# Peptides against a protein of PDB entry 4X86: the designs that were tried, part 7

Target 1, 56 residues: chain A of PDB entry 4X86
Amino acid sequence: EGPQLLLSEAVSRAAKAAGARPLTSPESLSRDLEAPEVQESYRQQLRSDIQKRLQE

## One batch from the design tools (peptide; made by RFdiffusion4, then SolubleMPNN)

Design b1_p9_8_s3 (from b1_p9_8 with E2L L3E)
Fold by OpenDDE base, seed 3:
Structure b1_p9_8_s3 (fold): chain B 56 residues (1-56), chain A 9 residues (1-9)
Amino acid sequence: as target 1 above (56 residues)
Amino acid sequence: SLEEVLAQL
């Protein structure tokens, strides 16, 4: 669990839903998703989005 | 890569 799992799962689902198929290795994608700044940005965005929805 | 995925969304 944690930001990494949440982010990786979100990206995976989005990619599959959109039919996205990266040409590089899965390891490269994982490395990108593990970047602290990326994880933190996602966490903040997720929190913000949830808050916005609750306020609608 | 993440960039490749994003580019295809």
Scores: peptide ipSAE 0.220, ipTM 0.737, DockQ to the pose 0.033
Fold by OpenDDE base, seed 2:
Structure b1_p9_8_s3 (fold): chain B 56 residues (1-56), chain A 9 residues (1-9)
Amino acid sequence: as target 1 above (56 residues)
Amino acid sequence: SLEEVLAQL
């Protein structure tokens, strides 16, 4: 349970929305961001941020 | 890379 959006997916979407065009492929970027500890930290922060917004 | 993305923001 909890947020399931991957950090790599979020970064890819944000990059596209911002018009960023990295020389490396999105797949290469995803590979760099798929470390389990990185993803878990992102999940925890995302959960925390959502909770903070709901309390505003 | 993430660095490339950040540099273009």
Scores: peptide ipSAE 0.212, ipTM 0.734, DockQ to the pose 0.029
Fold by OpenDDE base, seed 1:
Structure b1_p9_8_s3 (fold): chain B 56 residues (1-56), chain A 9 residues (1-9)
Amino acid sequence: as target 1 above (56 residues)
Amino acid sequence: SLEEVLAQL
């Protein structure tokens, strides 16, 4: 899975956990998440978090 | 949309 799928999955899980219920289609949400800046920021943060955990 | 999700946080 690429960053887009990972990010979309993370957003889906976060939305459910927060009780967020978007009215638009999953395709619309996916489109919003296609911005490279958003995906890259998430990827970097995720990688950083994992690395920190591995170094504990 | 992402905006909808963010607005509900």
Scores: peptide ipSAE 0.214, ipTM 0.733, DockQ to the pose 0.030
Fold by OpenDDE base, seed 5:
Structure b1_p9_8_s3 (fold): chain B 56 residues (1-56), chain A 9 residues (1-9)
Amino acid sequence: as target 1 above (56 residues)
Amino acid sequence: SLEEVLAQL
């Protein structure tokens, strides 16, 4: 339930947009960012942020 | 890694 955008995908997009070029593999980053507790926290934050923006 | 990304922001 809630937003479906993965944190790993969000970070990847943000890094590309900012011109960041990590030397380690994207798979390593995804492995860390797709940890259940991290992803759930991100989902909750994303939902909260969207709700706040809708209230503005 | 995430720290590599953050260091470049």
Scores: peptide ipSAE 0.223, ipTM 0.741, DockQ to the pose 0.029

Design b1_p9_8_s4 (from b1_p9_8, 3 letters changed)
Fold by OpenDDE base, seed 1:
Structure b1_p9_8_s4 (fold): chain B 56 residues (1-56), chain A 9 residues (1-9)
Amino acid sequence: as target 1 above (56 residues)
Amino acid sequence: QLEEVLAQL
């Protein structure tokens, strides 16, 4: 129900904005970026970054 | 709002 902050989605948006295309298949890239350990690391970093901004 | 987002992360 809450916001889904996926690394795969973030990368997809960034690539689109930059006009960049993956060297590997989109499916392969998405698979790597959607790996649970990768997503968890991203979630933690994102949370930390937001908290740092709030502390400024 | 932001606090709720953080709580869900």
Scores: peptide ipSAE 0.037, ipTM 0.589, DockQ to the pose 0.472; fails the geometry check
Fold by OpenDDE base, seed 5:
Structure b1_p9_8_s4 (fold): chain B 56 residues (1-56), chain A 9 residues (1-9)
Amino acid sequence: as target 1 above (56 residues)
Amino acid sequence: QLEEVLAQL
């Protein structure tokens, strides 16, 4: 299909770029971020944000 | 580019 836009991946990349490390287990954090309801919310927000940028 | 991403969301 198309590009995979995962919240867990976005958070991981951002943390790495900032040199930040989670206080809790990275695996636990990823599990929470990959929950279907969380991922769906992220998808909707991402769509909205991109639409806003296209309208600028 | 961004429009193609939107279509997939």
Scores: peptide ipSAE 0.038, ipTM 0.596, DockQ to the pose 0.582; fails the geometry check
Fold by OpenDDE base, seed 2:
Formats: sequence, C-alpha cells, structure tokens
Structure b1_p9_8_s4 (fold): chain B 56 residues (1-56), chain A 9 residues (1-9)
Amino acid sequence: as target 1 above (56 residues)
Amino acid sequence: QLEEVLAQL
C-alpha cells in the first residue's frame, strides 16, 4: 500500500525525460540503484527534502 | 498523498 518511492524508478523516469541512456545496461543500473544502502540513503534524502519544503 | 509518503519514509 502507498507509493513505492524507489530510486531506481526515479532515475529511470529522469533518464527518460532527459533522453539519457546508461553506458552500461539498464539492468545493471537498476541493480546498483536498488541496493539496500543506496535506497536507504535516497529515503533519508527524500524525507529531508520533503520536510524542508513543508517548512517553507 | 503527502502524508502517506511521509509516513512510510
């Protein structure tokens, strides 16, 4: 339930919008972005950024 | 919604 805020998905959307393609395979990029430590860092950053916007 | 997002972050 609720939105799934995955870094891999966010990067995929951004890359598509920018017309960018990874030098490696999309699968390799997704694998790296789905690493637990990377996802955790993204979660923390996203939470912080959203909270900052709410305080404005 | 925003509250739902914050709750799971």
Scores: peptide ipSAE 0.037, ipTM 0.590, DockQ to the pose 0.513; fails the geometry check
Fold by OpenDDE base, seed 4:
Structure b1_p9_8_s4 (fold): chain B 56 residues (1-56), chain A 9 residues (1-9)
Amino acid sequence: as target 1 above (56 residues)
Amino acid sequence: QLEEVLAQL
């Protein structure tokens, strides 16, 4: 029920903010970024980074 | 709020 922190969404937003477009189709990129193992790695990294920021 | 966000990670 909480915020959804998907890597695919994060990358899409970052690309838009930077005015960048993927070399391949957005669908292909999303497919790769939404892979379970990739998303899990992102979740762990994000949690770690946030915790580190709170410790600063 | 932050705790709720972290709980989702």
Scores: peptide ipSAE 0.037, ipTM 0.587, DockQ to the pose 0.506; fails the geometry check

## One batch from the design tools (peptide; made by RFdiffusion4, then SolubleMPNN)

Design b1_p10_1_s1 (from b1_p10_1, 7 letters changed)
Fold by OpenDDE base, seed 1:
Structure b1_p10_1_s1 (fold): chain B 56 residues (1-56), chain A 10 residues (1-10)
Amino acid sequence: as target 1 above (56 residues)
Amino acid sequence: SEIFQQNLQQ
């Protein structure tokens, strides 16, 4: 557990909670979600979303 | 693009 919030981890948890599975392999999905540009975009969006909530 | 399958719970 650390300050890094991985999109791949978030999606995995959400999918499990929703009873959803990728039609492709979980490993293939993870590779796509762990792409650096995707992870960075997620980090930026998450930070922005949190900041918006804090400003309310 | 990834496609998800959602299972129905009964």
Scores: peptide ipSAE 0.142, ipTM 0.660, DockQ to the pose 0.056
Fold by OpenDDE base, seed 5:
Structure b1_p10_1_s1 (fold): chain B 56 residues (1-56), chain A 10 residues (1-10)
Amino acid sequence: as target 1 above (56 residues)
Amino acid sequence: SEIFQQNLQQ
């Protein structure tokens, strides 16, 4: 439920901002980052981080 | 693990 913030999108934006490029390929990186278990872990981490920040 | 290369010339 709710809007999904994709890890793949977050990494893409961060990499662009930092001038960083994957040494393999964007497609390979996206494949890894879009794996369901990875996305779920990111969602949980993001939620946790936001909750911590809101408590500061 | 994925490896990134950073380009400092932007």
Scores: peptide ipSAE 0.143, ipTM 0.673, DockQ to the pose 0.058
Fold by OpenDDE base, seed 4:
Structure b1_p10_1_s1 (fold): chain B 56 residues (1-56), chain A 10 residues (1-10)
Amino acid sequence: as target 1 above (56 residues)
Amino acid sequence: SEIFQQNLQQ
C-alpha cells in the first residue's frame, strides 16, 4: 500500500550518479541494504525528513 | 560499512 522507497534502490541510484561501485559485489551490498531492520530504519528516516521539509 | 571504488571508465 502506497509508494515503497527502498534503501537499496536509493543507494544504487546514488552510486551510479557518483560513478562508484562496491568493492565486494553488488549482490553482497544488496543483501545488506535489503535487511528488514535496515529498510525500516530508512523508512523512518525518510518520514522524518519529509516532515521536516513540510514544516519549512 | 561498505567500501566503494570510483569507476574511471565513465
Scores: peptide ipSAE 0.142, ipTM 0.676, DockQ to the pose 0.053
Fold by OpenDDE base, seed 3:
Structure b1_p10_1_s1 (fold): chain B 56 residues (1-56), chain A 10 residues (1-10)
Amino acid sequence: as target 1 above (56 residues)
Amino acid sequence: SEIFQQNLQQ
């Protein structure tokens, strides 16, 4: 129900902003970034980072 | 590990 912050989307936006493209296929990169364990780690890191900023 | 190519802006 809540907002979902996807690592694959975040990387895509960052790469576009930087004018960067993967040297491998975009599909291969997406496969790596959309792995459930990778996405969960990203979510946890993002949550932690936000909490730290809110406490400062 | 993924490697990226960054293009220079014109």
Scores: peptide ipSAE 0.147, ipTM 0.665, DockQ to the pose 0.055

Design b1_p10_1_s2 (from b1_p10_1, 6 letters changed)
Fold by OpenDDE base, seed 3:
Structure b1_p10_1_s2 (fold): chain B 56 residues (1-56), chain A 10 residues (1-10)
Amino acid sequence: as target 1 above (56 residues)
Amino acid sequence: DEIFQANLQQ
């Protein structure tokens, strides 16, 4: 649920692929990564990166 | 600050 591109989901996938585990817990980290201000910053960065790539 | 630890046996 939520936006199509979630930072929490991206980090979870990257951590699993790298063989990394949170020092706290997956649930605690997800709570922090799902904060509205963090998600908005991620959305803005992703939009900017995609736009730059399309202009290459 | 470190957020993740790597699995040493991977």
Scores: peptide ipSAE 0.199, ipTM 0.716, DockQ to the pose 0.054
Fold by OpenDDE base, seed 5:
Structure b1_p10_1_s2 (fold): chain B 56 residues (1-56), chain A 10 residues (1-10)
Amino acid sequence: as target 1 above (56 residues)
Amino acid sequence: DEIFQANLQQ
């Protein structure tokens, strides 16, 4: 439930836009990026960054 | 460390 801001999806979109491929594999990178602790850290960072930007 | 390789043809 709630808005899902997936790091794996963000990285995938950014990599495609930049014309970049992971040195390992897309599947391996996705597994790392979808780890619960990594996703939670990203969510917190994104929220913090948005809050800071709104204060500027 | 480098994580990505540039490939503009993808």
Scores: peptide ipSAE 0.204, ipTM 0.730, DockQ to the pose 0.059
Fold by OpenDDE base, seed 4:
Structure b1_p10_1_s2 (fold): chain B 56 residues (1-56), chain A 10 residues (1-10)
Amino acid sequence: as target 1 above (56 residues)
Amino acid sequence: DEIFQANLQQ
């Protein structure tokens, strides 16, 4: 429920913008970035960063 | 550790 902000999507967009490719494979990197614990940590960090920006 | 390399085809 609500907007889902995926780390895998964010990294994919950043890599494209920077003209970068994973040293292993896109699929292997995506699998690592889609791990539930990694995604949850990213969600928490993103929320914290947004809150900090709103307080400025 | 380096994870990415430059894509020279782009």
Scores: peptide ipSAE 0.202, ipTM 0.731, DockQ to the pose 0.054
Fold by OpenDDE base, seed 1:
Structure b1_p10_1_s2 (fold): chain B 56 residues (1-56), chain A 10 residues (1-10)
Amino acid sequence: as target 1 above (56 residues)
Amino acid sequence: DEIFQANLQQ
């Protein structure tokens, strides 16, 4: 719990809910999604999206 | 490119 939303966690939950499996291994996908630059991009996008919604 | 495969039998 907290403001630290991980892209890897979000994707994992979404994939489970959708009944989806990665074409690669879950570990390989998690490694890619946990890359610092990817996580930072996700954080920025999420913040931007929330701000846009709050301004509507 | 396809990243995920859907499986309804879970």
Scores: peptide ipSAE 0.200, ipTM 0.723, DockQ to the pose 0.059

Design b1_p10_1_s3 (from b1_p10_1, 7 letters changed)
Fold by OpenDDE base, seed 3:
Structure b1_p10_1_s3 (fold): chain B 56 residues (1-56), chain A 10 residues (1-10)
Amino acid sequence: as target 1 above (56 residues)
Amino acid sequence: SEIFAQNLQQ
């Protein structure tokens, strides 16, 4: 129900904006980016970055 | 580590 900030989606958007494509396959990239531990690390980093900006 | 290619055609 809360906001869903997916690393896989963020990377997809960034890659599109940069005109970049994975050299392996989108599926292989998605597998790596959708790993639970990777997603959790991304969530924590994003939260930390936002908190730092709010404290400036 | 995933490697990307940049499309310079656009």
Scores: peptide ipSAE 0.110, ipTM 0.649, DockQ to the pose 0.055
Fold by OpenDDE base, seed 1:
Structure b1_p10_1_s3 (fold): chain B 56 residues (1-56), chain A 10 residues (1-10)
Amino acid sequence: as target 1 above (56 residues)
Amino acid sequence: SEIFAQNLQQ
């Protein structure tokens, strides 16, 4: 809970809900998803998307 | 490219 939203957490939850597993490995996927630039891009996109939805 | 595979049996 809180303003810090993690892409890795979002993907984990979505994958579980969809019954999906990574083709490589959970560890490799987590490493990629936790990369700072990826996390920042996700934060920006999420913020933009939320703002767009709030303005509809 | 695809990074996930689905398994509905789990």
Scores: peptide ipSAE 0.110, ipTM 0.646, DockQ to the pose 0.061
Fold by OpenDDE base, seed 2:
Order: structure tokens, then C-alpha cells, then sequence
Structure b1_p10_1_s3 (fold): chain B 56 residues (1-56), chain A 10 residues (1-10)
């Protein structure tokens, strides 16, 4: 199995670094971020963003 | 969309 880039993990780390907490709950946020369509969109966006950075 | 709160004292 190759490396997996998780949106939920990225958001968790970013929120911690910023001192931010979800207004609803961590569980509700995780449910939204773990949705397959959201994860797939994140994968595609990461790929696109990395490609853009390589071209700068 | 999810909304975040930032604790500015941290």
C-alpha cells in the first residue's frame, strides 16, 4: 500500500497549529472530512497544487 | 460548511 494523504489529518494538524477548534464537535467535523467524495476532491487538489508549485 | 473558533489566548 502506498502513502495515503488524509484531509482529516491535515485539517487536524492545521487547526492545532492555529489554535482553532470546530464550533460543532470534533466528531462532526471528522464525519464531514472522512466523506469519500471530500477525500477524493482533496487528493485531486493536492496533486494539482503540488504540480503548480513544481512549475513556479 | 464547518465553522472554527480560534482561541487567541493560546
Amino acid sequence: as target 1 above (56 residues)
Amino acid sequence: SEIFAQNLQQ
Scores: peptide ipSAE 0.110, ipTM 0.646, DockQ to the pose 0.058
Fold by OpenDDE base, seed 5:
Structure b1_p10_1_s3 (fold): chain B 56 residues (1-56), chain A 10 residues (1-10)
Amino acid sequence: as target 1 above (56 residues)
Amino acid sequence: SEIFAQNLQQ
């Protein structure tokens, strides 16, 4: 129930910062990135990465 | 595979 970190938002910000655009369409990319299983995988990855950093 | 293309015009 904590703050949700959205993969779609993270990718959008990273792409903008890097001056990159999706090869397909923003809508298609967003659809893929907002899929529940993809978002859940991202949440798990973030949690894992944060835990690793805290142990360093 | 490549998903993004660099846009230098931004």
Scores: peptide ipSAE 0.111, ipTM 0.649, DockQ to the pose 0.057

Design b1_p10_1_s4 (from b1_p10_1, 5 letters changed)
Fold by OpenDDE base, seed 4:
Structure b1_p10_1_s4 (fold): chain B 56 residues (1-56), chain A 10 residues (1-10)
Amino acid sequence: as target 1 above (56 residues)
Amino acid sequence: DAIFQANLQQ
């Protein structure tokens, strides 16, 4: 349970906003961003950041 | 690690 936010989606939005594109391949980038350990770390970071913002 | 290129026109 918790917010279901994908790192792949976040990076896609950020890259578009910054006018950036991957020079390797979109498929390789997606593979790295969809790795379970990477996604879990991102989820934990988001949860922490939200909690900090609520305490301000 | 992923490498990105920035484009000034999008």
Scores: peptide ipSAE 0.121, ipTM 0.696, DockQ to the pose 0.058
Fold by OpenDDE base, seed 5:
Structure b1_p10_1_s4 (fold): chain B 56 residues (1-56), chain A 10 residues (1-10)
Amino acid sequence: as target 1 above (56 residues)
Amino acid sequence: DAIFQANLQQ
């Protein structure tokens, strides 16, 4: 529950904006980016970054 | 590690 900010979605948007494509299969990249530990690390990073920005 | 190819023509 709560806001779902997906690393996979963030990477997809960034790759599109930069004109970048994975040299490996998109499915393999998605699998890696959707791994629970990776998603949790991203959630923690986002929270940390937002907190830092709010303190500026 | 994920490897990306950039299309600089975009």
Scores: peptide ipSAE 0.122, ipTM 0.695, DockQ to the pose 0.058
Fold by OpenDDE base, seed 1:
Structure b1_p10_1_s4 (fold): chain B 56 residues (1-56), chain A 10 residues (1-10)
Amino acid sequence: as target 1 above (56 residues)
Amino acid sequence: DAIFQANLQQ
């Protein structure tokens, strides 16, 4: 239970919207984006950013 | 680090 905010999903959607593709490899990108510390940092940042937007 | 290429024609 609870929201799962995946950085990999966010990047995938953003890349699609921008018409962007990784020049390295999709697998290398996924590995970097799925690192636990990166994912947790993203969750915290996203939470903070949403809270700021709601308070504007 | 990942490097991206953008294609505006896509």
Scores: peptide ipSAE 0.121, ipTM 0.697, DockQ to the pose 0.059
Fold by OpenDDE base, seed 2:
Structure b1_p10_1_s4 (fold): chain B 56 residues (1-56), chain A 10 residues (1-10)
Amino acid sequence: as target 1 above (56 residues)
Amino acid sequence: DAIFQANLQQ
């Protein structure tokens, strides 16, 4: 439960928009991006960034 | 850190 803010999805969208592909396997990239500590850091960063934008 | 290549012709 809670908002689905997936770093893996964000990176996939950004990579597609930039025409970029990982030099490592997509599976290796997904493993790194789906790590719990990385996902939690991303959630916190998004919250912080949104709050900063709302204050501007 | 992940390393990317970009297709700059797109």
Scores: peptide ipSAE 0.123, ipTM 0.694, DockQ to the pose 0.059

Design b1_p10_2_s1 (from b1_p10_2, 5 letters changed)
Fold by OpenDDE base, seed 3:
Parts: sequence; structure tokens; C-alpha cells
Structure b1_p10_2_s1 (fold): chain B 56 residues (1-56), chain A 10 residues (1-10)
Amino acid sequence: as target 1 above (56 residues)
Amino acid sequence: DALRAAAFGE
């Protein structure tokens, strides 16, 4: 239930668009961003932000 | 809620 959007995917797209590269590796960064607690926090924030935007 | 349904379809 809820939006099926991954923080890791969003950050990867943003990094590519900005021409930014991690000093370690994109794969290591993606792994950290796929942590369940991080993804859950992102899901909650995304839901809140979308609802706020709809109310503007 | 109406906002939840509008944003997420559920």
C-alpha cells in the first residue's frame, strides 16, 4: 500500500542529472539508501509532502 | 481520506 517509489532510485537519477559521483561507488550509496528504515521514512515524508502540495 | 485517495488511488 502507498507509493511504489524508491529513495535509491530517486537519488541515482538526481546524481546523474547533476553530474555528481560518489567517492566510493554508486552501488554502495544505493545499498545504504535501500535500508528498510530509510525507505520507510522516505515513504512517510513523500506521502506528507504530496498531501501538503495538494492542499496548496 | 480524500487526499490519500487522490494522491495514491487508495
Scores: peptide ipSAE 0.038, ipTM 0.585, DockQ to the pose 0.056
Fold by OpenDDE base, seed 4:
Structure b1_p10_2_s1 (fold): chain B 56 residues (1-56), chain A 10 residues (1-10)
Amino acid sequence: as target 1 above (56 residues)
Amino acid sequence: DALRAAAFGE
């Protein structure tokens, strides 16, 4: 329940749009961003931010 | 919750 967005996908898209490259590798970055606790924190943040924007 | 339903459809 909630937004079905992956932080790893969001960061990958943002990095590509900005022409940014990680110091390590895209794969290593994705691995870190796909950690369950990181994804859960992102889901909660997304829900909160979207709700705040809808209230404005 | 109306706000939740508007944002997420549930």
Scores: peptide ipSAE 0.038, ipTM 0.586, DockQ to the pose 0.075
Fold by OpenDDE base, seed 1:
Structure b1_p10_2_s1 (fold): chain B 56 residues (1-56), chain A 10 residues (1-10)
Amino acid sequence: as target 1 above (56 residues)
Amino acid sequence: DALRAAAFGE
């Protein structure tokens, strides 16, 4: 449980907002960003950031 | 633990 935010989705949204396009392909980028270890690292970072914010 | 519960409910 916890925030169900995907790094791949976050990057996709950011790229769209910035008008940025990956040099390879959106699919390749998404595949890399959807790797379990990457997503887990992002989840941990997100959790840490939220906790830090709560400490302020 | 308190911060975890506050942020995530768990």
Scores: peptide ipSAE 0.038, ipTM 0.585, DockQ to the pose 0.053
Fold by OpenDDE base, seed 2:
Structure b1_p10_2_s1 (fold): chain B 56 residues (1-56), chain A 10 residues (1-10)
Amino acid sequence: as target 1 above (56 residues)
Amino acid sequence: DALRAAAFGE
């Protein structure tokens, strides 16, 4: 349940929009951001933030 | 949950 937005994709899109490049590599960054625990934390945060916004 | 349903459709 919930939105299936990948943190790695979100960061990649944001970096592209800002013209930013990782000092290491896009692949290394994606590997870290695609870790299950990181992705789950992001999903929970995203859900929470949207719910908070709806209550404003 | 009404808020979850409104935000995510589920």
Scores: peptide ipSAE 0.039, ipTM 0.588, DockQ to the pose 0.058

Design b1_p10_2_s2 (from b1_p10_2, 4 letters changed)
Fold by OpenDDE base, seed 4:
Structure b1_p10_2_s2 (fold): chain B 56 residues (1-56), chain A 10 residues (1-10)
Amino acid sequence: as target 1 above (56 residues)
Amino acid sequence: SALREAAFGE
């Protein structure tokens, strides 16, 4: 339970919104961002950020 | 909030 957003998806959305392109390839970037440890860290950060936002 | 919606879909 908790935030259900993949870091890879978040980065993809942000990059698209900003008109930014990765220096390597979207596929390579996605592969790195889909690593379990990276995703878990992102989940924790996202939860923390939401909590902070709600407390403002 | 927009952040919650993005993260939870709600």
Scores: peptide ipSAE 0.029, ipTM 0.574, DockQ to the pose 0.269
Fold by OpenDDE base, seed 5:
Structure b1_p10_2_s2 (fold): chain B 56 residues (1-56), chain A 10 residues (1-10)
Amino acid sequence: as target 1 above (56 residues)
Amino acid sequence: SALREAAFGE
């Protein structure tokens, strides 16, 4: 139910596509982005963004 | 939409 993308995965894909590298290790960044509260906030925002897009 | 597919897989 709801958005299935992990924020960590989304950021990783975006960074790779842009050829960008974090100043810290990718693993450390992913760990921070995988925190439950962060993922929940992302899920809510993603759902909201989808709704806004569909209403345009 | 592209956004929905990316987010929900459908």
Scores: peptide ipSAE 0.030, ipTM 0.586, DockQ to the pose 0.241
Fold by OpenDDE base, seed 3:
Structure b1_p10_2_s2 (fold): chain B 56 residues (1-56), chain A 10 residues (1-10)
Amino acid sequence: as target 1 above (56 residues)
Amino acid sequence: SALREAAFGE
């Protein structure tokens, strides 16, 4: 089983924590980040980052 | 641990 966290959700949380607001809308940004290829790349990176963290 | 929780929900 692999990572289930969506990039769109991660970015939304990060933006809120940083008090950052997109010039367009958070909904439009989330839609762009939900593209299958983007999510797959994020999943692979997340898996790699977790493995690196566990190896430290 | 926190990273795994966020990614896998476990």
Scores: peptide ipSAE 0.026, ipTM 0.563, DockQ to the pose 0.235
Fold by OpenDDE base, seed 1:
Structure b1_p10_2_s2 (fold): chain B 56 residues (1-56), chain A 10 residues (1-10)
Amino acid sequence: as target 1 above (56 residues)
Amino acid sequence: SALREAAFGE
């Protein structure tokens, strides 16, 4: 239910688009960003942002 | 909420 977007995926895409590379490794960054509390916060924010857009 | 339901079906 709701948006099925991963923060880790979003960051990976953004990094690629910007030509940016993690100082450590993509895998390390992804691991950190895949932490459940981080993903949950992102999901909530994403949901909130979409709802705000709908209210405009 | 109605908005939540409209956006996400939940």
Scores: peptide ipSAE 0.030, ipTM 0.549, DockQ to the pose 0.068; fails the geometry check

Design b1_p10_2_s3 (from b1_p10_2, 4 letters changed)
Fold by OpenDDE base, seed 3:
Structure b1_p10_2_s3 (fold): chain B 56 residues (1-56), chain A 10 residues (1-10)
Amino acid sequence: as target 1 above (56 residues)
Amino acid sequence: SALEEAAFGE
């Protein structure tokens, strides 16, 4: 129920589109972005942003 | 919208 978007996936797509490469490794970056507290915060932000957009 | 497409794939 609701949108299912991982922050790690969103960042990976954005990085690919921009041609950006992490100085460390894509795997290390993904690991940090997949932390439960980070993903939960992103979910809440995403929900809020979508609600704001729908009200415009 | 771009945001909706990214979040829902539609």
Scores: peptide ipSAE 0.031, ipTM 0.564, DockQ to the pose 0.282
Fold by OpenDDE base, seed 1:
Structure b1_p10_2_s3 (fold): chain B 56 residues (1-56), chain A 10 residues (1-10)
Amino acid sequence: as target 1 above (56 residues)
Amino acid sequence: SALEEAAFGE
């Protein structure tokens, strides 16, 4: 299946868990986090992190 | 692991 986590979703979950709210707006934050280049970078990092974990 | 659960949902 591979990793299927959006950065925006990850941040949303983290914010909820921490009881944190964005200073601007949820919509503005989501727009930035859903940018294709941002999501691609996150996907690559996530893949790398998983690979590192598997190597341990 | 926590990382795998977050990434894969399982």
Scores: peptide ipSAE 0.033, ipTM 0.560, DockQ to the pose 0.267
Fold by OpenDDE base, seed 2:
Structure b1_p10_2_s3 (fold): chain B 56 residues (1-56), chain A 10 residues (1-10)
Amino acid sequence: as target 1 above (56 residues)
Amino acid sequence: SALEEAAFGE
């Protein structure tokens, strides 16, 4: 249960939708976004944002 | 919502 989307996947989807391309490489970007501390921060943010939305 | 879809896939 709870949020299942990885930050790397979220960014990939957003980049595709916006037609954006990383300056370095998609692999390098994904590596940074898949770092455990980054993913944990994203999970917390996502949970917080969902909670705020549900409380509106 | 778009946020829920992104987070839960539904």
Scores: peptide ipSAE 0.032, ipTM 0.563, DockQ to the pose 0.265
Fold by OpenDDE base, seed 5:
Structure b1_p10_2_s3 (fold): chain B 56 residues (1-56), chain A 10 residues (1-10)
Amino acid sequence: as target 1 above (56 residues)
Amino acid sequence: SALEEAAFGE
């Protein structure tokens, strides 16, 4: 259960849609975004955001 | 919602 979207995937998808490119390599950015603590924080934020949206 | 679909895939 819970959100399954990876932060790295979300960022990559958003960047592509916006035509934006990081100053560093996308591989380096993905590596940083895939850090366990970062992903866990994102999961918690995503869960919180969904809860807020459902309460509107 | 769009947010739920993005997060859960459904």
Scores: peptide ipSAE 0.033, ipTM 0.584, DockQ to the pose 0.255

